Peptides against a protein of PDB entry 3JWR. Designs and how they scored, part 105

Target 1, 323 residues: chain A of PDB entry 3JWR
Amino acid sequence: TRELQSLAAAVVPSAQTLKITDFSFSDFELSDLETALCTIRMFTDLNLVQNFQMKHEVLCRWILSVKKNYRKNVAYHNWRHAFNTAQCMFAALKAGKIQNKLTDLEILALLIAALSHDLDHRGVNNSYIQRSEHPLAQLYCHSIMEHHHFDQCLMILNSPGNQILSGLSIEEYKTTLKIIKQAILATDLALYIKRRGEFFELIRKNQFNLEDPHQKELFLAMLMTACDLSAITKPWPIQQRIAELVATEFFDQGDRERKELNIEPTDLMNREKKNKIPSMQVGFIDAICLQLYEALTHVSEDCFPLLDGCRKNRQKWQALAEQ
Target 2, 298 residues: chain A of PDB entry 3JWR as posed
Amino acid sequence: TRELQSLAAAVVPSAQTLKITDFSFSDFELSDLETALCTIRMFTDLNLVQNFQMKHEVLCRWILSVKKNYRKNVAYHNWRHAFNTAQCMFAALKAGKIQNKLTDLEILALLIAALSHDLDHRGVNNSYIQRSEHPLAQLYCHSIMEHHHFDQCLMILNSPGNQILSGLSIEEYKTTLKIIKQAILATDLALYIKRRGEFFELIRKNQFNLEDPHQKELFLAMLMTACDLSAITKPWPIQQRIAELVATEFWEQGDQVGFIDFVCTQLYEALTHVSEDCFPLLDGCRKNRQKWQALAEQ

## One batch from the design tools (peptide)

Design b1_p29_1_s1 (made by RFdiffusion4, then SolubleMPNN; from b1_p29_1, 18 letters changed)
Fold by OpenDDE base, seed 5:
Structure b1_p29_1_s1 (fold): chain B 323 residues (1-323), chain A 29 residues (1-29)
Amino acid sequence: as target 1 above (323 residues)
Amino acid sequence: MKKKEEEKLLKEYEEAVEELEKFLEEAAK
């Protein structure tokens, strides 16, 4: 395609020029081409292109295929969300120095997972999919959408001309797919709630050890969630704009719940309760976000900007809730 | 054994969903 030719021929700017190592990064001013260039730079600077012998054209095609399999009519869970998740992962690996704690296969898997974790998202949560009796709800008993996202990821990775993993051995390929699946499934917040207690206790007791395979898996899951939720850590103007996109998508679901399911939406998804957004954001930060970024900062102090951003945004939301 | 383990995992998932929903509802007050 013309888009592929343009991307493959383009000079890829440095990570410094693209600011993709910054935790404060914003994609708002970037074209789709620029987001693809940023993604190439992430793979290159993590040594993934060299270490796994990726062909440049194949990587370009894969990136464009991933982007194409996000829906444009979804307010928040679109390509830009996946791209921002991957950028936060890249920043955590580089600026947060987590790269030194992981294998190349784990890094490869996390980057692919971050870009792929919401593929074909429909702008509705697992509860809606279940209540609407969607065919996907018959395939999976839990984490319905996350299983679907992984299936879409696997489909793209196996598509002709998109096989960025063709340089891997059979065992490396299996290991990578296992980690990708675990990482995508970890973005289900219900699984986060279930597992986070173990992680926080290991940190609190100073018993956390990345040499333990189970603790490694747990850490990768927590890191994925931290990147997925990273909008809450962004500078306030960016946070506000993203919160509006999230609210738009939730209200669209609430409107569909009324119309299609004949149910009253929860306050979070109720357009008529827009005035509760600030207090809901404070509660979300306190219940879900703060402890995660505290624990991540304990693993790597260089991740502090995520925690600091989260704390600052809590104060801003609290001030709005008091008006 | 597999069925019991799957049932346990499903129950634990449902409990986690309920906990998440509760946190989100409490945040809206």
Scores: peptide ipSAE 0.246, ipTM 0.809, DockQ to the pose 0.848
Fold by OpenDDE base, seed 3:
Structure b1_p29_1_s1 (fold): chain B 323 residues (1-323), chain A 29 residues (1-29)
Amino acid sequence: as target 1 above (323 residues)
Amino acid sequence: MKKKEEEKLLKEYEEAVEELEKFLEEAAK
């Protein structure tokens, strides 16, 4: 395609030029091509291209395929969300110095997972899928969409000309897919809620050890969630804009819940409760985000900008909630 | 054996969903 030719022939700017190492990064001004260039840079600077012998054209095609398999009519859970998740992962690995704590396969898996974690997202949560009796709800008992996202990820990875993992051994491939699956599933916030207590307790007791395979898996899950939620850490103008996108998508779901399911939406999904957004954001930060970024910062102090951003945005949302 | 484990996992997941929903609802108050 012309898009592939343009991407494959383009000079990929440095990570410094692209600012993709910054936790404060914003994609708002980036074209789709520039987001793809950023993604190439992430793979390159993490040594994934070299270590796993990725062909440049194959990587370009894969990126474009991933981007294409996000829906354009979804307000938040689109390519830009996946891209921002991956960028936060990249920043956490580089600026947050987490790269040194992980294997190349783990890094590879996390980056693929971050980019892929919401593939074919429909702009509705698992609860809607379940309540609508969607065919996917019959295939999976829990984490319905995350299983679907992984299936889409696997489909793309196995598609002709998209096989970025072709340089891996069979064992490396299996390991990578396992980690990708676990990482994508970890983006189900219900699973985060279930597992976070163990992580926080390990941190609190100073018993956290990345050499333990179980704790490693737990950490990767927490890191995925931290990147997935990273919009909450962004500079206030960015955070506000992203929060509007999230609200738009949630309200669209709520409208569908009323129309299609004859269900009154929760306040989070209720367009008529738009005035509660600031208080809901404060509560979300307190209940879900703060402890995660605190714990992550404990694992790597260089991740502090995420925590600091989250705290600053809490204050901003609180000020709006008091108006 | 697998069915009981699956049922347990499902129950634990449903509880986690409810907990998440509760946190999100409380955040809205």
Scores: peptide ipSAE 0.253, ipTM 0.810, DockQ to the pose 0.841
Fold by OpenDDE base, seed 1:
Structure b1_p29_1_s1 (fold): chain B 323 residues (1-323), chain A 29 residues (1-29)
Amino acid sequence: as target 1 above (323 residues)
Amino acid sequence: MKKKEEEKLLKEYEEAVEELEKFLEEAAK
């Protein structure tokens, strides 16, 4: 395609030029081509292209395929969300120095997972899918959308000309796919709620050990969630704009819940409750986000900008809730 | 044994979903 030719022939700017190591990064001013260039730079600077012998054209095609399999009519869970999740992962790995704590296969898996974790997202949550008796709800008993996202990820990885993992051994390939699946599934907030207590307890007791395979898996799950939720850490103008996109998508779901399911939406998804957004954001930060970024910062102090950003945004939302 | 483990996992997941929903509802008050 013309898009592939343009991407494959383009000079990829440095990570410094693209500012993709910054936790404060914003994609708002970037074209789709520039987001793809940033993605190439992430793979390159993490040594994934070299270590796994990725062909440049195959990587370019894969990136474009991933981007194409996000829906354009979804306000938040689109390519830009996946791209921002991957950028936060990249920043956490580089600037946050988490790269030094992980294997190349884990890094490869996390980056692929971050880009792929919401593939074909429909702008509705698992509860909606279940209550609407969607065909996907018959395939999976839990984490319905996350299983679907992984299936889409696997489909793309196995598609002709998109096989970025072709340089891996059979064992490396299996390991990578296992980690990708676990990482995508970890973006289900219900699984986060279930598992976070174990992680926080290990940190609190100073018993956290990345050499333990179970604790490693747990950490990768927490890191994925931290990147997926990273909008809450962004500078206030960016955070506000992303919160508007999230609210738009939630309100669209609430409107569908009324129309299609004949139910009253929760306050989070109720367009008439827009005035509660600031208080809901404070509650979300306190219940879900703060402890995660505190624990992550304990694992790597260089991740502090995520925690600091989250705290600053809590103050901003609190000030709006008091008005 | 597999069915019982799956049922247990499902129950634990449903409990986690309920906990999450409760947190989100309380945040809206």
Scores: peptide ipSAE 0.242, ipTM 0.808, DockQ to the pose 0.861
Fold by OpenDDE base, seed 4:
Structure b1_p29_1_s1 (fold): chain B 323 residues (1-323), chain A 29 residues (1-29)
Amino acid sequence: as target 1 above (323 residues)
Amino acid sequence: MKKKEEEKLLKEYEEAVEELEKFLEEAAK
């Protein structure tokens, strides 16, 4: 395609020029082509292209295929969300120095997972999919969308000309797919709620050890969640804009719940409850986000900007909730 | 054994969903 030709021929700017190592990164000013260039840079600077002998054209095609399999009519859970999740992962690996704690296969898997974790997202949560009796709800009993996202990820990875993993051994390929699946499934917040206590307790007791395979898996799950939720850590102007996108998508779901399911939406998804957004954001930060970024910062102090950003945004939302 | 394990996992998931929903509802008050 013309898009592929343009991407494959383009000079890829440095990570410094693209600012993709910054936790404060914003994609708002970037074109789709520039987001793809950023993604190439992430793979390159993590040594994934070299170490796994990725062909440039294949990587370009894969990136464009992933981007194409996000819906454009979804307000938040689109390519830009996936791209921002991957950028946060890249920043955590580089600036947060987590790269030194992980294997190349784990890094490869996490980056692929971050880009792929919401593939074909429909702008509705698992509860809506279940209540609507969607065909996907018949395939999976839990984490319905995350299973679908992984299936889409696998489909793309196996598609002709998109096989970025072709340079891996059979064992490396199996390991990578396992980690990708686990990482995508970990983005189900219900699974996060279930597992986070173990992670926090290990940190609290100073018993956390990345050499333990179970604890490694747990950490990768927590890291994925931290990147997925990283919008809450962004500078306030960015946070506000992203919160509006999230609210738009949630309200669209709430409108559909009323219309299609004859259900009164929760306050979170109720357009009429827009005035509660600030208080809900404070509650979300307190219940879900703060402890995660605190724990991540304990694993790597260089991740502090995520925690600091989260705390600053809590103060901003609290100030709005008091008005 | 697999079916019982799946049932257990499903139950634990449902409990986690309920906990998450509770947190989100409390945050909205």
Scores: peptide ipSAE 0.254, ipTM 0.811, DockQ to the pose 0.848

Design b1_p29_1_s2 (made by RFdiffusion4, then SolubleMPNN; from b1_p29_1, 17 letters changed)
Fold by OpenDDE base, seed 2:
Structure b1_p29_1_s2 (fold): chain B 323 residues (1-323), chain A 29 residues (1-29)
Amino acid sequence: as target 1 above (323 residues)
Amino acid sequence: SLKEELERLKEEYEKAKELLEKQMEEFAK
C-alpha cells in the first residue's frame, strides 16, 4: 500500500526528538504516520529489531496492521490509546530503568502486548458484552474482551507479511506468546483487583523477588496495568482531555444500555451525571491507581514521575469536586 | 482435577469482578 511504502521509506527520528522517553508525552499533535514512526523507534531503541532479526518492512506492515484493527468510531479505546500504553511502557523501560530488570523476550512481549491489548475494542466493557448476550460472551466466561484482543493479536502475528516473530526459535516463540497472552489478560481490571494484594504484600514485607517466575509474571501484569492507566499520570491539560474521551465512550455505552437493554446506567456511564466526573476521578485514583504507582516506584525509583503525576491530578480533581 | 481447577478459577474471577463493581460504585458516588 502507499501507506506502507511511505512508512518503510521514512527516516525514523531519534527518541529524543520524538520525546517518547518522557512520562509527560502527548500524542495529540502527532499524525498517524508519526505514531507509526514512534513505534518503530521503540522497537529499535529496545534492541528488539536487532536481537530478533526483524525485517524493517515486516515490522512496518505489522504496525500498520495493528493500527488498522482498532476501530475509528470508538472515542477512547482506539489506536491512540494502544500507542500511549506502548509509549508509557517504553518510558518505564528506559527512563524508569525497568529494562535492566527484564529479559529481551519479556520486553518484546510487553511491547507487542501494549500495542495489541485492546485490538478490535467495541467501546463497551465486559459487563455490556455479557448483558447484551453477545456471541463472545458464550465463548468466554471472564475477561471476554481481553481473550478476543489476544485472538486478534495472534491472528495479525500469523498473517502473511506481518510475522515479526519469524526470527525466534520455537521455544522463544512459545515463551513470547505465553507472556503476550498473560499481559493482555492482565489488563482486565478485575484480574488486577484480584492479584494486586499479593504484589503489594510482597513489597510491604520486602520479599519481592523478580527471580521467582511467579513473582515475575505478577510484576509484568502490574506493569501492564500501570501503562494502561497511565493517562491518570499525565500533565493536567492532557489528563483532562483524555478524561473527556473516556467519559464520551462511557456515556455512549450508557446511552446504548438505555436504548438496547432498557436499563439505567451506572453514574460512571450516565451522561446526566457528568457533574460527578471530578469526584469519580478522585475515587478511581484512590481505589485503583495510587497504590499501584507507589508499588511500581518502590520497584524502580525512576518511575516516580508516574506517581507524582497521579498525586497532582488527584489534587486537581479534588479541587473541582469541591466546587 | 483439571475440571475442578477451572471451576475454582471461574469462581475467583467472579469474586474479582464483584469487588471491582463495588469499588466502581464507591468512586462513582
Scores: peptide ipSAE 0.008, ipTM 0.390, DockQ to the pose 0.843
Fold by OpenDDE base, seed 1:
Structure b1_p29_1_s2 (fold): chain B 323 residues (1-323), chain A 29 residues (1-29)
Amino acid sequence: as target 1 above (323 residues)
Amino acid sequence: SLKEELERLKEEYEKAKELLEKQMEEFAK
């Protein structure tokens, strides 16, 4: 395709030029082509292209395929969200120095998972899918959308000309897919809430050990969530704009809940409760975000900008809630 | 059995979901 030819022939700027190592990164001014170039740079600078013998054209095609399988009519859970999740992962690995704590296969899996974790997202949560009796709710008993996202990821990885994992051994391939699946499933906040207590307790007791396979898996799950929620850490102008996108999508779901399911939406998804957004953001930060970024910063102090950003945004939201 | 494991996982998920929903209701006030 013309798009593939343009991407494959383009000079890929440095990570410094693209600012993709910055925790404060914003994609708002980037074209789709530039987001794809950033993605190539992430794979290259993590040594994934070299170590796993990826063909440039295949990588380009895969990136474009992933991008194409995000819906354009979804306000927040689109390609830009996946791209920002992957960028935060890249920044955490490089600037946050998490790269030195992980294997190349784990890094490969996390980057693929970050880009793929919301594939074909419909702008509605698992609760809506379940209550609407959607066919997907019959296939999976838990993490309905996350299973679907993984299925889409697997489909793309096995599609002709998109096989970026063809350089792996059979055992490496199996390991990588296992980690990708676990990482995508970990983006279900219900699973995060279930599992985070174990992670925080290990840190509190100074018993956290990445050499333990179970603790490694737990850490990868927490890292995925930290990147998925990373909008809350961004500089205030960026945070506000992303919060508007999230609110738009949630209100669209709430409108559908009224119309299609004949239920009153929760305040979070109720367009008439827009004035509660600041207080809800404070509550979200306190209940979900702060302790995660504190724990991540304990694992690697170089991740502090995420925690600092989260704290600053809490203050900003609190100030708005008091008006 | 696979069935028993699936039922267990379902129950555990529902408990986690309920906890999340409760927390979301608390900060939506």
Scores: peptide ipSAE 0.009, ipTM 0.392, DockQ to the pose 0.896
Fold by OpenDDE base, seed 4:
Structure b1_p29_1_s2 (fold): chain B 323 residues (1-323), chain A 29 residues (1-29)
Amino acid sequence: as target 1 above (323 residues)
Amino acid sequence: SLKEELERLKEEYEKAKELLEKQMEEFAK
């Protein structure tokens, strides 16, 4: 396609020029082409292209295929969310120095997972899918959408001309897919809530050890969640704008819940309760985000900007909640 | 608190998922 030709022929700017190592990064001003260029740079600077012998054209096609399989009519869970998740992963790996703690296969898997973790997201949560008796709810019992996202990821990875993993051995391929699956499934906040206690306890007791395979898996899950939720860490103007996108999507779901399911939406999904957004954001930060970024910062102090951003945004949301 | 309520709702949601999983696993058997 013309798009592929343009992307494949383009000079990829440095990570410094693209600012993709910054935790404060924003994609708002970037074109779709620029987001693809940023993604190429992430793969290149993480040495994934070289180490796994990726063909440039294949990588370009894969990126475009991933982007294409996000819906454009979804307010938040679209390509830009996936891209921002991947950018936060890249920043955490580079600026946060987590790269030094992981294998190349783990890094490869995490980056693919970050970009793929919400593929074909429909702008509704698992509860809606279940209550609507959607065909996907018949396929999967838990983490319905996350299983679907992984299935889409696998489909793309195996599609002709998109096989960025073709340079891997069979064993490396299997390992990579396992990690991708685990990472995508880990973005189900329900699983995060279930598992985070173990992670926080290990950190609190100074018993956390990345050489332990189980603890490694746990860490990768926590890192995925930290990147998935990273909008909460962004500079306030960016955070506010993203919160509006999230609210838009949630309100769209709430409207559908009323219309299609004849149910009253929760406050989070209720357009009539827009005034509760600040207090809900404070609650979300306190319940979900703060401890995660504290723990992550304990693992790597260079991740502090995520924690600092989260704390600052909590203060901003609290101030709005008091008005 | 809103925090506690959010945690409770998330725990309930997780329990419901686990229950559903168990029921479906039992149904698939």
Scores: peptide ipSAE 0.007, ipTM 0.443, DockQ to the pose 0.038; fails the geometry check
Fold by OpenDDE base, seed 3:
Structure b1_p29_1_s2 (fold): chain B 323 residues (1-323), chain A 29 residues (1-29)
Amino acid sequence: as target 1 above (323 residues)
Amino acid sequence: SLKEELERLKEEYEKAKELLEKQMEEFAK
């Protein structure tokens, strides 16, 4: 395609030029081509291209394929969300110095997972899928969409000309896919809530050890969630804009719940409750985000900008809730 | 009293946290 030719021939700017190591990064001003260039830079600077012998054209095609398999009619859970998740992962690995704590296979898996974690997202949550009796709900009992996202990820990875993992041994490939699956499934916030207590307790007791395979898996899950939710850490103007996209998608779901399922939506998805957004954001930060970024910062102090951003946005949302 | 107000705020905070956890569980689902 012309798009592939343009991407493959383009000079990839440095991570510094692209500012993709910054926790404050915004994609709003970037073209789709520039987001793809950023993605190439992430793979390159994490040494993944070299270490796993990725062909440049194959990587370009894979990135474009991943981008293409996000829906354009979804307000938030689209390519830009996946891209921002991956950028946060990259920043956490580089600027947050988490790269030194992980294997190359884990890093490879996390980056692929971050880009792929919401593939073919329909702009509705698992509860809607379940209540609508969608065929996917018959295939999976839990984390329905996350299983679907992984299936889409696997499909793309195995598609002709998209096989970025072809340079891996069979064992490396199996390990990578296992980690990708675990990482994508970890983006189900239900699983996060279930598992986070163990992570926080290990941190609190100073018993956290990344050499333990179980604790490593737990950390990767927490890191995925931290990147997936990273919009809450962004500078206030960026956070507000993203919150509007999230609200738009949730309200669209709520409207569908009324029309298609004949149910009253929750406040979070109720367009008529827009005035509750600031207080709900404060609640979200307190219930879900703060402890995670505190714990992550305890593992790596260089991740503090995520925690600081989250705290600052809490103050901003609280001020709006008091108006 | 300041103590009662702090306790009320703490209770409201815990309730909001629970509600949000529930919403996030639903969100995560």
Scores: peptide ipSAE 0.016, ipTM 0.408, DockQ to the pose 0.031; fails the geometry check

